Peptides against a protein of PDB entry 4JHK. Designs and how they scored, part 7

Target 1, 212 residues: chain A of PDB entry 4JHK
Amino acid sequence: EDYKIQSFDLETQKLLKTALKDPGSVDLEKVSSVIVDQSLKDQVFSREAGRICYTIVQAEAKQTNGSVFRRNLLNRLQQEFKAREETRKRSTQEWVCLVSFICNIFDYLKVNNMPMVALVHPVYDCLFRLAQSDALKNEEEVDCLVLQLHRIGDQLEKMNVQLMDELFNLLRDGFLLQEDLSSMGRLLLLEILEFRAGGWKLSDTAQKYYYS

## One batch from the design tools (peptide; aimed at target 1 R70 R71 L77 F81)

Design b1_p15_2_s2 (made by RFdiffusion4, then SolubleMPNN; from b1_p15_2, 6 letters changed)
Fold by OpenDDE base, seed 3:
Structure b1_p15_2_s2 (fold): chain B 212 residues (1-212), chain A 15 residues (1-15)
Amino acid sequence: as target 1 above (212 residues)
Amino acid sequence: SLEEVEQELLEELLK
């Protein structure tokens, strides 16, 4: 299986590849730190990071029945989550990368094929923050919000439909009432509203309309 | 343990 890790230097690529196959032979704390650091810089990588993390977790469980990597990963995630407001203030880019990373961990890092219950509220908290008026006026944050809802919205709704209803009430109000949305931001909000209304699905025609 | 990490994350969310 091929993993998209070309953004790393060759030494780090080797480290990651080794972790994927033989996690017991590497410093898993270092591996987790490298993955988190890159995920906070590159939103595209954050998607791949979820898959990589899942693979390492499974490999370690199989090899030693251990969970050192997962523990280190989640510890770092906790630290970044706690500092999320400071991160947002410092850099919108890092903030949306953080949200993307948390959402992708939720998506991939499952236990017994179920999402981690402990991640549900943190994910919603991030999405609710993106749904506030001061965030909706920033197209980069709207892009992130809509992207995550496309990826994991159906799963999140199954975990807590009440929170999802509340979230989409904010999005609907933003679409209808907020004046300082960008044209693209407004289109994205409309699209995601229709996406959920359609059972978390859109026709190919609609998809092209909103994203072409 | 994973449970400990999850608990700590929840506690921080609830602050």
Scores: peptide ipSAE 0.026, ipTM 0.652, DockQ to the pose 0.383
OpenDDE base, seeds 1, 2, 4, 5: peptide ipSAE 0.023, 0.022, 0.023, 0.021; ipTM 0.642, 0.624, 0.644, 0.634

Design b1_p15_2_s4 (made by RFdiffusion4, then SolubleMPNN; from b1_p15_2, 6 letters changed)
Fold by OpenDDE base, seed 1:
Structure b1_p15_2_s4 (fold): chain B 212 residues (1-212), chain A 15 residues (1-15)
Amino acid sequence: as target 1 above (212 residues)
Amino acid sequence: SLEEVEKELLEELLK
């Protein structure tokens, strides 16, 4: 399998490759730290990180029936989540990377082909934070919000439709009432409103309108 | 249960 890890140095690449194939032979705490650190710097990597994490979890479970990697990963995730407001204050970029990472872990790190129930509320908490007026005025945060809803919105709604309704009420109000949205931000909100209304699908016509 | 394991591992996220 091809994993996009070229952004790491050669030593770290070797570490990750070994973790994917023979997790028992490496320091899985170190591996988890490396993945989280990079995910907090690179939003694009966050997507790949979810897939990598899932593979390592399965490999360790198969090899030793262990869960050292998952434990360390989730512990680090908890720490970052707790500090999310401080992170947002310090760096919008790090904040959206954190949200992306949490959402991608939710998407990929499934158990018995099911999402981790414990991640549902934390994910919604992040999305609700992005849906606040002070965040909606920042296009970088709107981009993140809309991207995550495109990726995992249908799954999240299945887990809790009430929270999704509440979230989209905020998005609707933002679209209609908030004055300091960017033109692109407003367009993205309209698109995601239509996306959900269409059953989390985008028609060909809408695709051309919003992205072509 | 799987849910119990998740809650244990994600305890801080549940607060």
Scores: peptide ipSAE 0.024, ipTM 0.643, DockQ to the pose 0.489
OpenDDE base, seeds 2, 3, 4, 5: peptide ipSAE 0.021, 0.024, 0.024, 0.021; ipTM 0.625, 0.645, 0.642, 0.625; seed 5 fails the geometry check

## One batch from the design tools (peptide; aimed at target 1 R70 V117 L119)

Design b1_p16_1 (made by RFdiffusion4)
Pose (drawn by RFdiffusion4):
Structure b1_p16_1 (pose): chain A 212 residues (1-212), chain P 16 residues (1-16)
Amino acid sequence: as target 1 above (212 residues)
Amino acid sequence: SELDELIEEDIELFES
């Protein structure tokens, strides 16, 4: 029900609500463009855009059996994904929004009730980037890293365990060895190590230790 | 690229 589009221009809100009901009536290329655009600019929308993207993808399949929107969206995201390092230099905020959005799409947009394999390596590419020492020194990026691991970390491991293992080695390494990792960064990494070791769930006691 | 191919395959599977 709530796609979290309050950040949008009033005209665009109408465009988006229309695409949900009658995709054939709207420019799906323009629609996908305004969604990707906004997703890089607003944090709340970047972690929620998957809902509205899925609703539109399903609406097109139902109405016209088409997947044009899905296509424009994936190709536009691929372009942003390819330019990820440049975007990170320009704005950490935009970068973490891109990762949150890509990961939200991996979570919501399924293919025959299965995850899109096309996004497995790209998501790991993003999370490995966050696990690097130059990224871990920024609590903003560590926050982004652990958000994705909480939300789709389990699904991702099923698709590829080798990558999740090597990724968590970098997490342990940064935890023990890195000195400019902050107190909050340390709390976040410790919680995610326990989270994964516990089978991707938060124990009652960890809930008490880490969170208010 | 490989990613393009995978996206095409996923879309084809979705349409099927």
Fold by OpenDDE base, seed 3:
Structure b1_p16_1 (fold): chain B 212 residues (1-212), chain A 16 residues (1-16)
Amino acid sequence: as target 1 above (212 residues)
Amino acid sequence: SELDELIEEDIELFES
């Protein structure tokens, strides 16, 4: 199976590949740290990171019935989540990468083929933060918000429709009432409003963009 | 599955 890890140096790529196949032979705390660090720098990798993490979790469970990797991963993720406001102030790019990573972990780390309930509120908290007026004026944050909703919006709604309704009330108000939105930001908000109204279904072209 | 149980145990990390 191919994993998109070209952003790492060759030594780190080897480490990750080994972790995917033989997690017991590597320092899984180090592996988790490397994945989180890179996910905070590269939003494209953040998407792939979810799949990588799930595979490592599965491999470790199968090999040793252990959970060292997942525990370290989630602990680090929690730390980053708690510091999200400081991260946002420091770097919008790191902030949107953090949101993307949390959303992708939500998407891939399933329990009984269902999303982890514990991640529902953290994900919504991130999305609600992106839906505030001070964030909606930033196109980079709008891009992130809309992208995540395209990818996991249907799943999140199934977990809590009330929160989704509240979120989209903010998005609608932003689209209609907020004056300092960029043209593209406004178009993206309109598109996501229509996307949900259409039952979270995309055209083939749009599906390729958001899911590939 | 056993893996699911392990994941469930880690749910506590995000309840705070």
Scores: peptide ipSAE 0.027, ipTM 0.660, DockQ to the pose 0.091
OpenDDE base, seeds 1, 2, 4, 5: peptide ipSAE 0.025, 0.023, 0.024, 0.026; ipTM 0.631, 0.633, 0.619, 0.659

Design b1_p16_1_s1 (made by RFdiffusion4, then SolubleMPNN; from b1_p16_1 with E2M E9K S16E)
Fold by OpenDDE base, seed 5:
Structure b1_p16_1_s1 (fold): chain B 212 residues (1-212), chain A 16 residues (1-16)
Amino acid sequence: as target 1 above (212 residues)
Amino acid sequence: SMLDELIEKDIELFEE
């Protein structure tokens, strides 16, 4: 398996590689902290981080039947979630990284091939926050919202259709009624409305139209 | 651990 960890220094790369193969030989709290810290700075890495986390969880389970890494990871994630409003005030970039990371953990960190139920409401809470008027006017937040819905929207809907309906009511209202949306933001909202209406699918032609 | 129990019971972890 190939993991994209070139952004880390050599010492940290070694730490991560060891965690992936022999988690019992490293400080798993430190490993989790490193992954979370980088994910909060780099939204692109958060996708890879989810895959890495899942692999470490599997490796630890096979080696010791333990879950130390997962506990540390989720504890840190909970701390960041609780401070999400302060993070948003400080930096929009850090806020969207946080949302992206939570969504990617939801997507990858499955138990018995099922999403973790405990993460459903926290994910929705983040998406609802992005769907508020003060967030929809920021293109960076709209980008994040739409990206996550493309990635995990169908899974989230299966977990709670009522919350998804409520979320999309806000998005529809934003599209139709909010005046201070950017042109691209408005386009992205329209696209995601059509995406869900089409069963969480877009044709190749439609994809090219919105993203080319 | 407490966290493990919450996960096992599918209880929400991210409460303020």
Scores: peptide ipSAE 0.031, ipTM 0.696, DockQ to the pose 0.109
OpenDDE base, seeds 1, 2, 3, 4: peptide ipSAE 0.020, 0.030, 0.028, 0.028; ipTM 0.604, 0.663, 0.672, 0.669

Design b1_p16_1_s2 (made by RFdiffusion4, then SolubleMPNN; from b1_p16_1, 5 letters changed)
Fold by OpenDDE base, seed 4:
Structure b1_p16_1_s2 (fold): chain B 212 residues (1-212), chain A 16 residues (1-16)
Amino acid sequence: as target 1 above (212 residues)
Amino acid sequence: SELDKLIEEDIKKFLE
């Protein structure tokens, strides 16, 4: 399998590759920290980190029946989530990377082929934060919000439809009432409203209206 | 915390 880890230095790449193949031979706490740190800096990696994490979790479980990596990963995720407002104040880029990372972990780290219940509210909290007026005026945050809803919106709704309804009420209000949205931001909000209304699907024709 | 408990429960389920 091809894992997108070219953003790491060669030594770290070797560490990650070894973790993927022989997790018992590396410091899995260090591996988890490296992955989280990079996910906060690189959104391309952030959106793919879940797949890497899932593979490491599976490899460790099969090799040693251990869960050191997963435990450390989730603990770090919790810490970053708790500090999310400070992260947002410090760097919008790191904030959207954090949201992307949390959503990607939600998407890939399944338990009994189902999303982790523990991550449902944290994911919604992040999306609700992106749906606030001060965030909707920032196109980078709108991009992140819409992207995550495209990726995991259907799964999130299955976990809690009430929260999804409340979230989209905010998005509709933002679309209709907020004056300082960018043209692209407003277009993206409209698109995601239609996306959910269509059962989390969009026709090719409709897709062209928003992304051509 | 409640979140910690939920995470622990999910981890246990994953290992089953």
Scores: peptide ipSAE 0.028, ipTM 0.649, DockQ to the pose 0.858
OpenDDE base, seeds 1, 2, 3, 5: peptide ipSAE 0.026, 0.026, 0.026, 0.026; ipTM 0.636, 0.636, 0.634, 0.637

Design b1_p16_1_s3 (made by RFdiffusion4, then SolubleMPNN; from b1_p16_1 with E5K L13K E15L S16E)
Fold by OpenDDE base, seed 3:
Structure b1_p16_1_s3 (fold): chain B 212 residues (1-212), chain A 16 residues (1-16)
Amino acid sequence: as target 1 above (212 residues)
Amino acid sequence: SELDKLIEEDIEKFLE
């Protein structure tokens, strides 16, 4: 399967491809660093980073029974998560990329085909931050919030329905009460409210209305 | 699986 790594130079692409198939032949600490760094800069890559990371984890485990990559990845992820407010202040783009990356790690880096319990609260923390008034007025943050909820909302709800209810209370309030939402932001909030209400599904009619 | 156990160990480190 192909991975969207076109944002890297050819040499780095080769490094990543080698890590995917022969992780023992590369510096996995370096690979993890490269992946995290790029995930903070490229929304497209951050979207696929989870799948790439899972593949490398599986490959290393199979080849050497090692966990160097995963350990380094999670350590770096923790650091970035802890610094998320500073990241947001510095760059909205990097912040939404970070959220996307964490959500995709949650989506793909599973244990026994189940989401990592340890990532549930961090993911919710990110989404709750995006649901605050100061974030909802920023279309880029709303885009990120809605996108992640489309991707992993159903999984997150299964892990903690109470937190999901609280999150959507904020989204409802934002939609109804917040005055400085963009037209698109308001539309996206309405869509995601309907999306969850419909069991995390969207009808064809609704799809055309919101995204055509 | 063994991999799952390794992941759980790393998760514990992540939570620290």
Scores: peptide ipSAE 0.028, ipTM 0.649, DockQ to the pose 0.097
OpenDDE base, seeds 1, 2, 4, 5: peptide ipSAE 0.024, 0.025, 0.027, 0.026; ipTM 0.639, 0.644, 0.654, 0.643

Design b1_p16_1_s4 (made by RFdiffusion4, then SolubleMPNN; from b1_p16_1 with E9K L13A E15L)
Fold by OpenDDE base, seed 2:
Structure b1_p16_1_s4 (fold): chain B 212 residues (1-212), chain A 16 residues (1-16)
Amino acid sequence: as target 1 above (212 residues)
Amino acid sequence: SELDELIEKDIEAFLS
């Protein structure tokens, strides 16, 4: 029930709290905008944002059977996704935050406890971009890639195993052939390769590390 | 776009 929103000012925190409890009493377009904006700046919040978004969606659905928040959220998400290359050029941080946010939305906004099909390709597109050689040499992007795969890789694979195979071919090639990987980047690639090979299963310790 | 249509479909299913 506790949400990590301490990064916002007090007024915005109040807005978000109200949205969580009484979504009909606030401007849900504004709420969605605030969440997306902050998610693009703060990767820690980006993780939490998925849960917050889910709760607001559920609250609005129950209260008014409305979908204003989700509609605005997804519209903004589409806009950011379309501009992802420009975002990457401008700021690696914003880019990885965007990827993280999209992945978290994929993880939390489920239909009948299943991921939204519409988000599968966009998520893969982001991960494939992170798997390109120019991104793999950037440790920040590798961190993001590996983190997302730890969180939603198993779900993504269930949605499209062919794309996952292709993605991991790139990761394997990067690990083996790319010369300008950092030592940590190479270790992360190896770890994720082994993680998938192990059936996407985390130990209790690893789970705590990646999800808390 | 196709994406928009797919999203709407999933949205409808999500709220149903």
Scores: peptide ipSAE 0.030, ipTM 0.646, DockQ to the pose 0.795
OpenDDE base, seeds 1, 3, 4, 5: peptide ipSAE 0.030, 0.027, 0.027, 0.026; ipTM 0.651, 0.642, 0.639, 0.647

Design b1_p16_2 (made by RFdiffusion4)
Pose (drawn by RFdiffusion4):
Structure b1_p16_2 (pose): chain A 212 residues (1-212), chain P 16 residues (1-16)
Amino acid sequence: as target 1 above (212 residues)
Amino acid sequence: SPAETDDTNLLNSYEE
């Protein structure tokens, strides 16, 4: 019900609500463009855009059996994904938004009730980038890292365990060895190590220790 | 299916 589009221009809100019901009536290329554009600019929308993207993808399949929107969206995201390092230099905020959005799409947009394998390596590419020492020194990026691991970390491991294993070695390494990792960064990494070791769930006691 | 085609095409594009 709530796609979280309050950040949008009033005209665009109408465009988006229209695409949900009658995709054939709207420019799906323009629609995908305004969604990706806004997703890089607003944090709440980047972690929630998957809902509206899925609803539109399903609406097109139902109405016209087409997947044009899905296609424009994936190709536009691929372009942003390819330019991820440049975007990170320009704005940490935009970069974490890109990662949150890509991961939200991996969570919501399914292919025959299965995850899109096309996004497995790209998502790991993003999370490995967050696990680097130059990224871990920024609580903003550590926050982004652990958000994705909480949400889709389990699904990702099923698709590829080797990568999740090597990724968590970098987490342990940064935890023990890195000195400019902050107190909050340490709390966040420790919680995620326990989270994964516990089978991607938060124990009652960890809930008490880490969170208000 | 269209969705499978989009997924395969996107995967192939990443592998290029």
Fold by OpenDDE base, seed 1:
Structure b1_p16_2 (fold): chain B 212 residues (1-212), chain A 16 residues (1-16)
Amino acid sequence: as target 1 above (212 residues)
Amino acid sequence: SPAETDDTNLLNSYEE
């Protein structure tokens, strides 16, 4: 399998490759830290990180029936989640990377082919924060919000339809009432409102864009 | 699943 890890130095690439195939031979705490650190810097990598994490989890489970990697990963994720407001204040870029990473972990890190229930509220909390007026005026945050809803909105709704209804009430109000939205931001909100109304179904072209 | 339960407990331990 091909994993996009070229952004790391050669030593770290070797570490990750070994973790993917022989997780028992490496420091899985270090591996988890490296993945989280890079995901907080690179939103594109956040998507790949979810796939990498799932593969390592499965490999460790198969090899030793262990869960050291997942434990360390989720611990670090929880720490970053708790500090999300400080992160947002410090750097919008880091904040949207964090949201992207959490959402991608939710998407890929399945248990018995089901989403982890423990991640549902943290994901919604992040999306609700992006749906606040002070965030909706920032196109970078709107981009993140809409991207995540395209990727995992249908799954999230299945986990809690009430929260999804509340979230989209905020998005509708933002679209209709908020004055300082950018033109693109307003279009993105309209698109996502229509996307859910249509049953979370994408065109073939949109499918490739959001799920490639 | 048992694995998910363990993870849930771990995550909850850090929730405020």
Scores: peptide ipSAE 0.040, ipTM 0.725, DockQ to the pose 0.504
OpenDDE base, seeds 2, 3, 4, 5: peptide ipSAE 0.031, 0.038, 0.032, 0.038; ipTM 0.665, 0.728, 0.700, 0.732; seed 5 fails the geometry check

Design b1_p16_2_s1 (made by RFdiffusion4, then SolubleMPNN; from b1_p16_2, 10 letters changed)
Fold by OpenDDE base, seed 3:
Parts: structure tokens; sequence; C-alpha cells
Structure b1_p16_2_s1 (fold): chain B 212 residues (1-212), chain A 16 residues (1-16)
């Protein structure tokens, strides 16, 4: 398999490749830290990070029936989640990367082909934060919110439809009532409203309309 | 605060 890790230096690439194949031979705490650090800087990588993490978890399970990597990963996620408001205040970019990473971990780090229940509320909490009025006025945060809902919205809804309904009530109100949305932000909110209404699908025509 | 309580519950879930 090809993993998109070209953004790392050669030493770190080697570390990651080794972790993917022989996790017992590397410091898995260090590996988890490297992955999280880069995911907080690069939203594109955060998507790949989910796949990488899943692979390492599987490799460790097969090799030693251990879960050292997953524990370290989740511990770091907990730390970053706890500090999310400070992160948002300091850097919108890091904040949306954090949200993206948590969502991607939710998407990829499945147990018995099911999402990790423990991540459901943290994911919703992040999305609800993005749905607040002070966040909706920021196009970068709207982009993140809509992107995550496109990726994992259907899965999240299956886990808790009531929270999803509440979330989309906020999005609807934002679309209709909030005055300081950008034009693109408003279009994105409308698109995601239609996306869910259509069963988490969008026609090709609509797709071109919103993203052309 | 109520928000802090919610956060603690969510954080605890990450450890489970």
Amino acid sequence: as target 1 above (212 residues)
Amino acid sequence: SPLEQVDQEMLQALLE
C-alpha cells in the first residue's frame, strides 16, 4: 500500500514505515506523537493519518495482541481535545485540523467494522462548536464542518440521530438567520442541508452548482 | 461550568 507521508523527513518516513509493518520494533508513543503533530498542521494529511493509524493498530494487534499505539493516540487526542478552545483561539487552522483529525480517526479506527462509540460525543462536540455563530462566520470553519459532514455524517447519524437533528437545526438557523456569513459559507450550509435531506447524497447537477 | 462537565464526560469516553 502507498501512504502519503512525503511531507515528513526521511528519518520520520522510515519510522512510520517501520511502525506500519513491525510496530513492536519502534517507540509507538513517538509514532503517535509524530502523527498527531503533523495532523494538526496539515488537514490533508489528517485524512491519511486515519488510515495510517488503523493500519498500525491492526499490525500491533496481529503481532503482539497489544494496543499500546491506540492508547497513546487516544491519550494525545484527549489532551488536544481538552485544549480545543485554546487551540481555536490561537489558530483557526490548527483547530480545523484537530477537528478533521478526530473525524478521520472516527472514520477509520473502527472496531469490528463499527465506529468507536467513545468518539461519537467528542466528534459531535467539535461539530457543534463549528456550528456556533462565532464559528459560522469564519469560512474556514464552515469548510471544515461541511467537509466532515460529507465524510462521516451518515455514520454519525446512525450513532445518534437526535444529536444530528439538533446540529442541523443550528445549521438551518445559521443559513436563514445569521447575517455575517460569507456568500460561500451560506452556499455550503445550503448544500449540506440538501445533502442530508437527500439521504447523504447529492445529484451531479447540484454538486456542480455548489462546487464549480 | 456545565460546559466543563460535558467536556469531562467526553474526555473520559476517549479513555474507554
Scores: peptide ipSAE 0.038, ipTM 0.643, DockQ to the pose 0.093
OpenDDE base, seeds 1, 2, 4, 5: peptide ipSAE 0.028, 0.029, 0.034, 0.027; ipTM 0.646, 0.657, 0.720, 0.649

Design b1_p16_2_s2 (made by RFdiffusion4, then SolubleMPNN; from b1_p16_2, 10 letters changed)
Fold by OpenDDE base, seed 2:
Structure b1_p16_2_s2 (fold): chain B 212 residues (1-212), chain A 16 residues (1-16)
Amino acid sequence: as target 1 above (212 residues)
Amino acid sequence: SPLEEVDKELLEELLK
């Protein structure tokens, strides 16, 4: 199986590869740290990071029935989540990377093909934060919000439709009422509103309309 | 799930 870890130096790549195959032979705390650190810098990597994390979790479970990696990963996530407002104030990029990473962990780190229930509220909290007026005016945050909803919105809704309704009420209000949205931001909000209304699907025609 | 139970305390803290 191929993993996109080219952004790491060679030594770290070896570490990650070993973790994927023989997690018991490496420092899994260090592995979790480097994955989180990189995910906070690179939103694109955060997607792959989810898959990598899942694989390591499964490998460790099969090898030793252990959960050292997952515990360390979730511990770090907890720390970052708790500090999310400070992160947002410091760096929008790091903030959206954090959201992206949490969402991707939700998406990939499944147990028995089911999302971890404990991650539902934290994910929604992040998305609700992105749906606030002060965030909607920032294109980078809107991009992140819409991207995550495209990726995991259907799953999140299945977990809690009430929260999803509330979230989309905010998005609708932002689309209709907020004055300082960028043109692209407004377009993205409209698109995601339509996306959900269509059962979390878009036709090819609609896809071209919004993203061509 | 069994895996969730193992990290119950950590996961609960994420909910706060």
Scores: peptide ipSAE 0.032, ipTM 0.695, DockQ to the pose 0.587
OpenDDE base, seeds 1, 3, 4, 5: peptide ipSAE 0.024, 0.030, 0.029, 0.027; ipTM 0.679, 0.690, 0.678, 0.682; seed 3 fails the geometry check

Design b1_p16_2_s3 (made by RFdiffusion4, then SolubleMPNN; from b1_p16_2, 9 letters changed)
Fold by OpenDDE base, seed 5:
Structure b1_p16_2_s3 (fold): chain B 212 residues (1-212), chain A 16 residues (1-16)
Amino acid sequence: as target 1 above (212 residues)
Amino acid sequence: SPLEEVDKELLESLLK
């Protein structure tokens, strides 16, 4: 398979390629750190990172019956999650990258073809934070919120419909009652409300209206 | 297998 790792220097690219093919021959803690660091800087990479992580996990299990990479990855994820409020205060860009990374790990890093149950509440916590009034007024945070709900909203709802109902109550109230939303932010909230109401899919008409 | 096993202690810590 081909992976998008051109943003890394040649030495790091070699490290990642080796991890994908022969994980037992590299420092998997270092590999996990490199992937997380880049994911926290580049939101676009975070989705590719999820796929890369899943492949490395499988490769290590097959080669050595080990789980060193996954443990290191999740440990780093825990550290970043705990510091999420400080990250948000420091940089909105880093904060939305963190949320994107957590959501993509939830999406790709499955156990026995099922989402990790322990990641459900952390993901919801991030989305609820993005749904607060102080976050909804920031278009970058709204973009992130809506993007994640498009990608994993249906999976999250299957895990806990009550939390999803509560989340969308906040989004509805934000759409209807909050005065300092940007025009694009308001449009995105309306779109995601309709997206869920339509069974986590957009009709052809809605697709043309919002994204043509 | 490692793919199916869950580190309970690690995952519980993510809930904080």
Scores: peptide ipSAE 0.027, ipTM 0.697, DockQ to the pose 0.604
OpenDDE base, seeds 1, 2, 3, 4: peptide ipSAE 0.022, 0.022, 0.026, 0.023; ipTM 0.660, 0.603, 0.673, 0.654

Design b1_p16_2_s4 (made by RFdiffusion4, then SolubleMPNN; from b1_p16_2, 9 letters changed)
Fold by OpenDDE base, seed 3:
Structure b1_p16_2_s4 (fold): chain B 212 residues (1-212), chain A 16 residues (1-16)
Amino acid sequence: as target 1 above (212 residues)
Amino acid sequence: SPLEEVDKELKEALEE
């Protein structure tokens, strides 16, 4: 499989590849740290990070019945989540990467093919933060919000439809009432409103309209 | 499962 790890140097790539195949032979704490650090810098990688993490978790479980990697991963995730407001204040880019990473972990790191229940509220908390007025005025945050909802919105709704309704109430209000949205931001909000209304799907025509 | 245990711990930690 291709895990899209070209952004790392060769040494780190080797480390990750080894972790994927033989997790017992590497420092899994270091591996988790590397993955989280890169995910906080590169939103594109954060998507792939979920898949990588899942694979390492499965490999370690099969090899040693261990859970060192996921414990370290989730511990770091907890730390970053708790500091999310400070992160947002420091760097919007790091903040949206954090949100993306959390959402992707939610998407891939499943237990018995089900999302981790513990991640549901943290994900919603992040999305609700992105849906606040001070965030909606920032196109980068809107991009992140809409992207995550496209990726995991259907799954997240199944976990808690009430929170999803509340979230989309904020998005609708933002679309209709907020004055300092960018034109693209407003368009994206409209698109995601339509996306959910259509059962988390868009027609080809609509897709072309919003993303042409 | 071990992952479920982590899930529980994570839930507790993130609700602080």
Scores: peptide ipSAE 0.062, ipTM 0.740, DockQ to the pose 0.820
OpenDDE base, seeds 1, 2, 4, 5: peptide ipSAE 0.034, 0.028, 0.052, 0.046; ipTM 0.671, 0.653, 0.724, 0.718

